# Peptides against a protein of PDB entry 4BOS: the designs that were tried, part 130

Target 1, 163 residues: chain A of PDB entry 4BOS
Amino acid sequence: PVLTRTVVPADNSCLFTSVYYVVEGGVLNPACAPEMRRLIAQIVASDPDFYSEAILGKTNQEYCDWIKRDDTWGGAIEISILSKFYQCEICVVDTQTVRIDRFGEDAGYTKRVLLIYDGIHYDPLQRNFPDPDTPPLTIFSSNDDIVLVQALELADEARRRRQ
Target 2, 163 residues: chain A of PDB entry 4BOS as posed
Amino acid sequence: PVLTRTVVPADNSALFTSVYYVVEGGVLNPACAPEMRRLIAQIVASDPDFYSEAILGKTNQEYCDWIKRDDTWGGAIEISILSKFYQCEICVVDTQTVRIDRFGEDAGYTKRVLLIYDGIHYDPLQRNFPDPDTPPLTIFSSNDDIVLVQALELADEARRRRQ

## One batch from the design tools (peptide; made by RFdiffusion4, then SolubleMPNN)

Design b1_p26_7_s3
Fold by OpenDDE base, seed 2:
Parts: C-alpha cells; structure tokens; sequence
Structure b1_p26_7_s3 (fold): chain B 163 residues (1-163), chain A 26 residues (1-26)
C-alpha cells in the first residue's frame, strides 16, 4: 500500500475540494465548495461565543459573508470546523516544514483523513493498494500511525525535489 | 506569498486550538 496525492484544481477552493474528496471516500467534486462554504458560515453563525472576533479576525457576521465568497481561501479555522462537522481528525502534512498539523486530535474521533499542503495549495491523500480491484482508502483509523509516517515521507520527498 | 500563507495558517491553528481548549474546559 502506498500513500499518494490526488492533485485537485489550484483554485481558491482547493481546501474544500480536498476535504470533500477524503471524507466522501475519494469523490472529486470541484463544485462542492459553495455548499461547504455555506455550511461553514452556518456553523460559525450558530455559535458566536465560540467563533469570536478574536478568533475570526473580524465579526462573526463579516466572517460568514467573507467565507461564502468564491475567492476566499480556506485555512485552519475552516479545517477545524470541517473536522467537527465530519467528526474526524484532519491531518495536514506540510511539504515546506515536513510536519503534520492535526485538527481534531483532542476530540476523540476514531477516524482521520489526510491532506498535503505546500504553503498555498491543498491536495487530498489516499492509500492505493496493489490489487487494482481494491479502491483507494481515504479514511483511516486515528490510531494508524503508519499513514502519518507515509505522509511525512511524501512531504520529505516533495521538499527534496524542490531543493 | 507562501510564507505569509504558512504563517497565517499557523496563527489561525493556534487560535482555534486555544478556543477549543477553553470550550472543553467549561
């Protein structure tokens, strides 16, 4: 089994496309972003005490309007929200630093998904199997440390290729 | 641009984690 990346479009919604891909078991849908943006806005609007101006950098309402735009990039806040919504740990391996940022690690989720991040663009990660009839896996056990090692190997290789 | 995006992600991540910890403690 080898961990591989699926390159999604380098548009303003690569995070959403990538998350959707992994949580839906490998479904590439570049048109998923508007709905996911709306979902995030709804969640943020429902809890103004948690999603405060101090966290958002703008008022709750301003953030909701902002995230629903088609030209705003998702980041850590959106990943955290999506982690909660999909009830899974979202692990982001960074190819610049060769480290993994884990979102939802303290929530007790039994599942994790993985993204690869190069400082700007997000792509989803999947495990490919030798048997061509076995579909790729995008949802892993939160206890699967091997997949994290494989993700770090991918990041390290990516970094070496750029050096 | 890459560095700024990286710094932004880390800043937001830390903020979100802190907020989550506070909420969990209440």
Amino acid sequence: as target 1 above (163 residues)
Amino acid sequence: DEERRREELERLRRAAEEARRVRAAL
Scores: peptide ipSAE 0.028, ipTM 0.576, DockQ to the pose 0.034
Fold by OpenDDE base, seed 5:
Structure b1_p26_7_s3 (fold): chain B 163 residues (1-163), chain A 26 residues (1-26)
Amino acid sequence: as target 1 above (163 residues)
Amino acid sequence: DEERRREELERLRRAAEEARRVRAAL
């Protein structure tokens, strides 16, 4: 009944750790970033016509080299790629603006996952249940707008605490 | 911008109230 935030390490790979967490059903693996970065680079390299400089802001090869560095942050491009790869909607609730950016919303996916973003750091969101033996949910129906309400409430609460 | 986001939140909350039985189980 409660949507909660799981704080992942505040390193340069928090986006990848957070996405891995939610798409794998709640598995926290801070060491997943190198593999995730290579996955993205492989996808980008496989389609240089689509992933052009116009889309990436740099050449295909430059992007692949850049994203594989351990000190580069993921953003909207990486989220969109991961949404396509995992075939799910990725919803990012921003605590600074109290808005949700939805990636893959028009792709017809039946599943959605949620991240919370404060302008610098990404964390995963999960639904906890009263029964401690029932594992939390990280994957929701794309029709579940109640979870979006709960995410916005978390963001609104965070904003009010800062003001 | 913040006002528009507030209105969006209120809209979603009203929608959640219509499904209060489902929300109560979450």
Scores: peptide ipSAE 0.014, ipTM 0.393, DockQ to the pose 0.022; fails the geometry check
Fold by OpenDDE base, seed 1:
Structure b1_p26_7_s3 (fold): chain B 163 residues (1-163), chain A 26 residues (1-26)
Amino acid sequence: as target 1 above (163 residues)
Amino acid sequence: DEERRREELERLRRAAEEARRVRAAL
């Protein structure tokens, strides 16, 4: 089994495409972003007390309008929301620092998914198997620390190649 | 506040799951 990267389009919605890919078991759908943006906005709007200006960097309403634009980038706030929505850990391995940021690690989820991030672009990660009858895996046990080690190795190699 | 947020997230998650099931059946 080898952890590999699937390159998604380098557009402003790469985070959403990447998350959708891993939580749906390896389905590439570049058209998923508008609905995911609306979903995030709906969740944020549902709790203005929690999703305050201190967290969002702008008013609740301003954020909701902003995230629904087709030219705004998702980041840590959106990842945290999507982790809660999909009820899984989202682990982001950073190729610039060779570190993993774990979202939802304290929520008690049994599943985790992995993304690779270079400071600008997100891509999904999956585990490939040599047996052709075993499809790639994108959803891992939250107890599977081997996949985190493999992600770090992949990120280190990417850093050495500067991509 | 956390409880209210969690309940709302669960509501939205359940709604999305139902939508996915409907799509899969079409």
Scores: peptide ipSAE 0.024, ipTM 0.578, DockQ to the pose 0.023
Fold by OpenDDE base, seed 4:
Structure b1_p26_7_s3 (fold): chain B 163 residues (1-163), chain A 26 residues (1-26)
Amino acid sequence: as target 1 above (163 residues)
Amino acid sequence: DEERRREELERLRRAAEEARRVRAAL
């Protein structure tokens, strides 16, 4: 089995498309973003004490309006919320630094999904199998360190290409 | 904690580098 990158559209919703892809087991749906944005806004709006201006960088209401726009970028805040919602660890490997940020690592989730990030774009990662009829694996055990090593290898190779 | 997290990631990073050096399959 080999870990591979699936390129999603380079639009403002690549994070949402990528997360949807991995949590749904490899379903590419670029139209998923509006609903995911609404979901995040709903969660944020429901807890203004936790999702304060200090955390959001803007008022709770301003953030909700902002994230529901079709041209705004998702980041760490959105990833953390989606990790909680989908009850899985979201691991993001950065091709610029060759480092992994793990979201939800302290929640005790049994599953993890992986994204690759280059500073301006998110893509999902999947494990392909020799059997062409077997769908790629996008949801891994939270104890699967091999997949993290493979992700780091992909990131390192990407960095080397830029050097 | 964060310290153990960093140590884990460094371990994984070293493992990936070693795999390349010894031409081991990942």
Scores: peptide ipSAE 0.013, ipTM 0.399, DockQ to the pose 0.023

Design b1_p26_8_s1 (from b1_p26_8, 12 letters changed)
Fold by OpenDDE base, seed 1:
Structure b1_p26_8_s1 (fold): chain B 163 residues (1-163), chain A 26 residues (1-26)
Amino acid sequence: as target 1 above (163 residues)
Amino acid sequence: SAAEERARRIAELLARRAAELAAALA
């Protein structure tokens, strides 16, 4: 089994496309971003006490309007929200630092998904199997630490190639 | 935290209500 990267379009919605890919078991849908942005805005609007200006960097309403734009980038806040929405741990391996940022790690989720991040662009990660008849895996056990090691190895290789 | 748990519960509710939407996106 080898952990591999699926390259998604380098647009402002790469995070959303990547998350959708992994949480849906490997479904590439470049058109998912608008509705995912709307769902994030709905979640944020539903809890203005928690999603405060201190957390968002702008008012709750301003953030909701901002995230629904087609040219705004998703980041840590959106990943945290998506982790809660999909009830899974989202692990982001950074090729610049060769570190993994784990979102939702304390929530007790039984599942984890992985993304690779180069400081600008997000791509989804999947496990490919030697048997061509076995489909790739994108949803892992939250106890599968081997996949985290593989992600770090992949990130280190990407850094050496300046990917 | 309590606030995080509240947000999680809200997210779960929204996720369940968005099942049809998710299917349409697939």
Scores: peptide ipSAE 0.030, ipTM 0.603, DockQ to the pose 0.022
Fold by OpenDDE base, seed 5:
Structure b1_p26_8_s1 (fold): chain B 163 residues (1-163), chain A 26 residues (1-26)
Amino acid sequence: as target 1 above (163 residues)
Amino acid sequence: SAAEERARRIAELLARRAAELAAALA
């Protein structure tokens, strides 16, 4: 089994496309962003006490309007929200630092998914198997640390290619 | 950057919230 990268469009919604890909088992849908943006806005709006201005940097309503725009980029807060929604750990490997940022690691989830990030663009990761009839895996056990090592190797190779 | 640092802090807060929820369910 080998961990590989699927390149998604470099638009303002690459994070949402990438998350959708891995949590849905390898479905590439670049048109998923509007619905995912609305989903996040709905979650934020549902708990204004937690998602306060202090956390969001703007009012709850202002954030909801902002995230629903088609030209705003998702980041750490959106990843955290999506981790909670899909009840899985989201691991982001950074090709600039060759480090993994884990979201939801203390929530007790039994599954994890992986993204690769270069500072401006997100792509999803999947495990391919030698048997061509076995579909790629995008959802891993939260105990599978081998996949994290493979992600670091992939990021290290990407960094070397840019040097 | 400052924006990245703020984002990480937010992520930590949300992670703590998740941990609290998990503890409440235990």
Scores: peptide ipSAE 0.028, ipTM 0.582, DockQ to the pose 0.026
Fold by OpenDDE base, seed 4:
Structure b1_p26_8_s1 (fold): chain B 163 residues (1-163), chain A 26 residues (1-26)
Amino acid sequence: as target 1 above (163 residues)
Amino acid sequence: SAAEERARRIAELLARRAAELAAALA
């Protein structure tokens, strides 16, 4: 089994497309972003005490309007929200630093999904199997550290290509 | 307030959906 990257469109919604891909078991849906943006906005709006201006960098309402735009980028806040919503750890391997940022690692989730990030673009990661009839795996055990090692290898290779 | 109640209702619905999705991921 080999960990591979699926390149999603380099648009403003690559994070949402990538997350959707992995949490839905490998479904590429570039049109998923509007609904995911709305989902995040709804979650934020539902808890203004937690999602305060201090956390959001803007008022709760301003953030909700902002994240629902089709030209705004998702980041750590959105990943954290999606991790909590889908009840899984979201691991982002960074090709610039060759490190994994883990979201939801302290929540006790039993599952993890993986993304690869180059500083501006997110792509989903999947495990491919030698048997062509076996579908790729995108949802892993939170105890599967082998997949994290493989992700780091991918990131390291990507970094070397840039150097 | 009414706004707080609406937010609470949304949170409850989302929590239920999250649980369903979590089960699907498990």
Scores: peptide ipSAE 0.027, ipTM 0.599, DockQ to the pose 0.023
Fold by OpenDDE base, seed 3:
Structure b1_p26_8_s1 (fold): chain B 163 residues (1-163), chain A 26 residues (1-26)
Amino acid sequence: as target 1 above (163 residues)
Amino acid sequence: SAAEERARRIAELLARRAAELAAALA
């Protein structure tokens, strides 16, 4: 079993495409972004008290309009929301720092998914099996620490390959 | 819609989490 990276399009919606890929069991759907953006906007709009200017860096309404654009990038706020929405831990391994940022780690979720981030682009991670008849796995146990180690190794290798 | 209802529910959960964190810092 080897953890591998699936490169998704760099179309400003890579976060959404990557999250969709892993939570849906390995389904690549670059067209998922508009709906996911709207979903996030709906969630943010539903709680203006929590999603304040202090958190968003702009008014609640401004953020909602902004995130629904087809050319704006998602980040930590969106990941946190999606973690709650899909009821899973989202682990992001950073190739620049070779560390894992965990979202939803204290929520008690039994499942985790993994993304790889290079500072500007997100890609999904999957586990491939020796048996060619066994499809890749994208949803892991939240107790599976081996996959986290593999993610760090993958990130370290990616860093070493960079010019 | 179902999506809107779920979004509302999630927002409430997030707000609750924020409150818990605030209480922990107090």
Scores: peptide ipSAE 0.046, ipTM 0.623, DockQ to the pose 0.026; fails the geometry check

Design b1_p26_8_s2 (from b1_p26_8 with A9R V10I D13L E16A M18A Q25L)
Fold by OpenDDE base, seed 1:
Structure b1_p26_8_s2 (fold): chain B 163 residues (1-163), chain A 26 residues (1-26)
Amino acid sequence: as target 1 above (163 residues)
Amino acid sequence: AAAAARAARIAALLAARAAALAAALA
């Protein structure tokens, strides 16, 4: 088995497309972003005490209006929210630093998904199998440390190639 | 009232997504 990246469009919604891909088992849908943006806004609006201005960097209402725009970028706040929503750890391997940022690591989730990030763009990661009839895997056990090692190897190779 | 409705909708979506993730992992 080998870990590979699927390149998604370099638009303002690459994070959402990438998350959707991995949590839906490998479904590439670049049109998923508006729905996911609305979902995040709904979650944030539902708990203004937790999603405070201190966390959001803006008022709850301002954030909700902002994230629903089609030209605003998702980041750590959105990943944290999506981790909670999908009840899985979201691991982001950074090709610039060759480090993994783990979102939801303390929540006790049994599942993890992986993204690769170059400082600007997000792509989803998947495990491919030698058997061509076995579909790629995008959802892993949170006990699967091998996939984290493979992600670091992939990021290190990308850094070497400046990709 | 509006907050309660949003919470209920989110809870339903959470349950559905949890089931989908379990099926995808199997």
Scores: peptide ipSAE 0.026, ipTM 0.615, DockQ to the pose 0.024
Fold by OpenDDE base, seed 3:
Structure b1_p26_8_s2 (fold): chain B 163 residues (1-163), chain A 26 residues (1-26)
Amino acid sequence: as target 1 above (163 residues)
Amino acid sequence: AAAAARAARIAALLAARAAALAAALA
């Protein structure tokens, strides 16, 4: 089996598209972003004590309005929230540094998904199998260290190819 | 049904109020 990258549209919502892809088992749906943005805003708005200005970098209300815009980027806050919502570890391999940032690693989740990030754009990762009739896998065991090694290798190769 | 499931999940998340998010952002 080989870990591969699925290129999603290079829009402001690539994070949401990528997360949706991996948590839904390989479904590419760029139209998912508005709903996911609203979901995040709903979660944040529902708990202003936890999602404080110290966490958000802006007031709770300002963040909610901001994240629902079409042209705002997703980042660590959104990944953390989505990790918690989908109850899975989200691992982001960075092609610039060839490192993996793990979100939700201390939450005790049994599943993990992987994204690849170049400093601007997010794409989802999937495991392909030799059998063409076997669909790609996007949800892995949180104990699967092989997939992390493969992700690092993929990121290193991407760095060498300047992507 | 999907909306109801999401609502229930959000409620569960609020009840748990795990520190995992804060740790990830630190």
Scores: peptide ipSAE 0.025, ipTM 0.612, DockQ to the pose 0.027
Fold by OpenDDE base, seed 4:
Structure b1_p26_8_s2 (fold): chain B 163 residues (1-163), chain A 26 residues (1-26)
Amino acid sequence: as target 1 above (163 residues)
Amino acid sequence: AAAAARAARIAALLAARAAALAAALA
């Protein structure tokens, strides 16, 4: 089995497309972003005490309006929210540093998904199997640390190739 | 009232998605 990258469009919504891809079992849907942006805004608006200006860098209302724009980039805040929403650990391997940033690592989730990040763009990762009749896997057990090693190897190769 | 409605909707979505992911790994 080999961990591979699926390149999604660089349309300012690559994070949302990538997360959707992995949590839905490998479904590429670039049109998912508006709904996911609204979902995040709804969650943020529902808890202004937790999602404060200190956390958001702007007022709760300003953030909600901002994240719903089609040209704003998602980041750590959005990943954290999506981790909580989907009840899974989201692991982001960074090709610039060859390190994995883990979101939801202390929540006790039994599932993990993986993204690869190059500093400006997110892509989803999946495990391909030798058997052509076995579909790629995007949702892993949180006990599967082999996939993390494979992600680091993939990131290291990308770094060497300036990808 | 609006806040309560939002919270209820989110709770339902959270529960539904958690179940879906659990089934994927079963």
Scores: peptide ipSAE 0.026, ipTM 0.621, DockQ to the pose 0.023
Fold by OpenDDE base, seed 5:
Structure b1_p26_8_s2 (fold): chain B 163 residues (1-163), chain A 26 residues (1-26)
Amino acid sequence: as target 1 above (163 residues)
Amino acid sequence: AAAAARAARIAALLAARAAALAAALA
């Protein structure tokens, strides 16, 4: 089995496209972003005590208006929210540092998905199998640490190639 | 209470999470 990267469009919504891809089992839908942005805004708006200015860097309402724009980027806040929403660990391997940031690691989720990040752009990762008739896997056991090793290897190679 | 109302709103949204994740490791 080999962990590979699927390059999604380098638009302002690559995080949402990438998350959608992995949680839906490998479905590429660049048009998913508007609804995912609205979902995040709804969750944030529902809990202004937790999603405070200290966390958001702006007022709750300002953040909601901001994230619903089609030209703003998602990041750690959005990943954390999506981890909770989809009830899975989201692991982001960073090609700049060759590190994995794990979102939801203390929540007890049984599933994990993986993204690769280069400092500005997110792409989804999937495991391909030797049998061409076996479809790629995007949702892994949270106990599968081999996939994390493979992600680090992939990120290290990407770093060497400046990708 | 306000906290309960917020929790209910979040719960309603969470109920719409993708079912595919639950079946992925079956």
Scores: peptide ipSAE 0.036, ipTM 0.639, DockQ to the pose 0.022

Design b1_p26_8_s3 (from b1_p26_8, 7 letters changed)
Fold by OpenDDE base, seed 3:
Parts: sequence; C-alpha cells; structure tokens
Structure b1_p26_8_s3 (fold): chain B 163 residues (1-163), chain A 26 residues (1-26)
Amino acid sequence: as target 1 above (163 residues)
Amino acid sequence: SAAEARAARIAALLAERAAALAAALA
C-alpha cells in the first residue's frame, strides 16, 4: 500500500474539492465547491455566538458573504467546520514545513482523512493497493498512525522536488 | 501563522464547550 496525491484544479476552491474527494471515498468533483461554500456559510450563520468576529476575523455576515465568493478561502476555519460537519479528523500535511496539522483530533472521531498543502494549494491523499480490483482508500482509522508517517514522507519528497 | 492562530482559537472554544457539556450532563 502506498499513499498518493490526486491533483485537483487550482481554481481557488481546491480545499473544497479536496475535502469532498476524501470524504466521499475518492470522488473528484470540482463542481462541488459552490454548494460546499454555501454549506459552510449556513453553518457559520447558524451559530454567530460560536463563530464570532474573534474567530472569523470579520463579522459573521461578512464572512458568510465572503466565503460564498468563488475566489476565497480562509483555510483553518473552513477545515475546522468541515471536520465537524463530516465528523472526521482532517489531517493536513504541509510540504513547506513537513508537518501535519490535525483538525478535529480532540473530538473523538473514529475516522480521519488527509490533505496535502503547499502553502497555496490543497490536494487530497489516498492509499492505493497492489490489487487492481481494490479501490483506493481515502478514509482511515483515526488510530492509523502509519498513514500519517506516509503523509510526512510524501510531503518531504514534495518539498525536495519543490512541490 | 494566522491560520494556526484561528485553529487554536476554535480548538479552545470546542474544548470549553465540551467541558461545559460534560459538567452539565454529570
């Protein structure tokens, strides 16, 4: 088994496309972004006390309008929201620092998904199997630390190749 | 980074909420 990267379009919605890919078991659908943006906006709007200006960096309404634009994303806020929504840990391996940022790690989720981030672009990660009839895996056990090691190795390789 | 700071703030709030919920359910 080997962890691999699936390159998604660099269209300012790569985070959403990547998250959708991994949580749906490997479905590439760049057209998912508008709906996911609206989903996030809906979640934020539904809880202005939690999603405060201190967290958002802007008013709740301003954020909702901003995130629904086709050319915006804030990163950690959206990932945190999506982690909670999909009830899974989202692990982002950064090729710049070769480290993993975990979102939702303290929530008690049994599942984790992995993204790779280069500072300006997100891609999903998947585990491929030698058996051609076995589909790639995108949803892992939250206890599977091997996949985290593999992600770090992949990020290190990407860093060396300036990717 | 700004992203890390925001993530930390969110995590802190979630932890506080979890603690409060646990106390309420006790």
Scores: peptide ipSAE 0.019, ipTM 0.512, DockQ to the pose 0.021
Fold by OpenDDE base, seed 2:
Structure b1_p26_8_s3 (fold): chain B 163 residues (1-163), chain A 26 residues (1-26)
Amino acid sequence: as target 1 above (163 residues)
Amino acid sequence: SAAEARAARIAALLAERAAALAAALA
């Protein structure tokens, strides 16, 4: 088995498309972003005490309006929210630093998904199998640290190739 | 649906947070 990258469109919604891909078992749907943006806005609006201006960098209402735009970028806040919503650890391997940022690592989730990030763009990662009848795996055990090593190797190779 | 179930869990968690804050301020 080998860990591979699926390139999603660079349309400002790559984070949402990538998360949707991995949590839905490998479904590429670039049209998922508006719904996911609205979902995040709804969650944030529901808890203005937790999602404060200090956390958001803007007022709760301003953030909700901002995240629903089709040209705004998702980041750590959105990943944290999506980790909680999908009840899984989201691991992001950064090709610039060749390090993994783990979201939801202390929540006790049994599932783990992986993204690759180059500083401006997110893509999903999947494990392909030699048997063509076995579909790629996008949801891993949270105890599967081998996939993290594979992600680091993939990121290091991407860095060397300027990918 | 699975999405609806997850949304309900998140809503419950947020409600618990609000209740805990209210209790702390009482």
Scores: peptide ipSAE 0.030, ipTM 0.588, DockQ to the pose 0.019
Fold by OpenDDE base, seed 5:
Structure b1_p26_8_s3 (fold): chain B 163 residues (1-163), chain A 26 residues (1-26)
Amino acid sequence: as target 1 above (163 residues)
Amino acid sequence: SAAEARAARIAALLAERAAALAAALA
């Protein structure tokens, strides 16, 4: 088995497209962003005590309005929220540093998904199998550390190619 | 800087989530 990336459109919503891809088992839907932005805004709005201005850098309401815009970029806050919503670890391998940032690591989730990040763009990762009749896997065991090693290798190679 | 402030906010969020989870599981 080999870990590969699926290139999603380089638009303002690549994070949402990538997360949707992996948590839905390999479904590419570039049109998913508006609803996912709304979902995040709803979650943030539901807990203004936790999602405070100190965390968001703006008021709760301002953040909700901001994240629902078509041209704003998702990041670590959104990943954290989506990890909790989908009840899985979201592991982001960074090609600039060749490091993995794990979101939801301490939540006790049994599943993890992986993204690759180059500083501005996110893509989803999947495991391909030698058997052509076996579909790619996007949801892994949270105990599968081999996939993390493979992700680091993939990121290192991408770094060499300036990806 | 703005980047540093953003990083601090992210770290705070993650720390709070960890603490909340620990409390819930205790």
Scores: peptide ipSAE 0.022, ipTM 0.520, DockQ to the pose 0.028
Fold by OpenDDE base, seed 4:
Structure b1_p26_8_s3 (fold): chain B 163 residues (1-163), chain A 26 residues (1-26)
Amino acid sequence: as target 1 above (163 residues)
Amino acid sequence: SAAEARAARIAALLAERAAALAAALA
């Protein structure tokens, strides 16, 4: 089994496309972003006490309007929200630092998904199997630290290639 | 902390893989 990345479009919604890919078991759907943006906005709007200006960096309403734009980039806030929504850890390996940021790691989720990030672009990660009849795996056990090692190796190689 | 312990385990696994690769190339 080898961990590989699937390159998604380099648009402003690569985070959403990547998350959708991994949580849906390997479904590439670049058209998912508007719905996911709306979902995030709905969640944020539903709890203005938790999603405060201190967390959002802007008012609750301003954030909701902002995230629904098709040209705004998702980041840590959105990943955190999506982690909670999908009830899974979202692990992001950074090719620039060769480090993994884990979102939802203290929530007790039993599943994790992985993204690779280069500072401006997100891609999903998947485990490919030698058997061509075995589909790639995108949802891993939260106890599977081997996949995190593989992600770090992948990121290190990318860094050496300046990718 | 739990996070630190997890990081240490990952580092150990990386070291193990590196050692295994080195052994395979020897």
Scores: peptide ipSAE 0.006, ipTM 0.316, DockQ to the pose 0.018

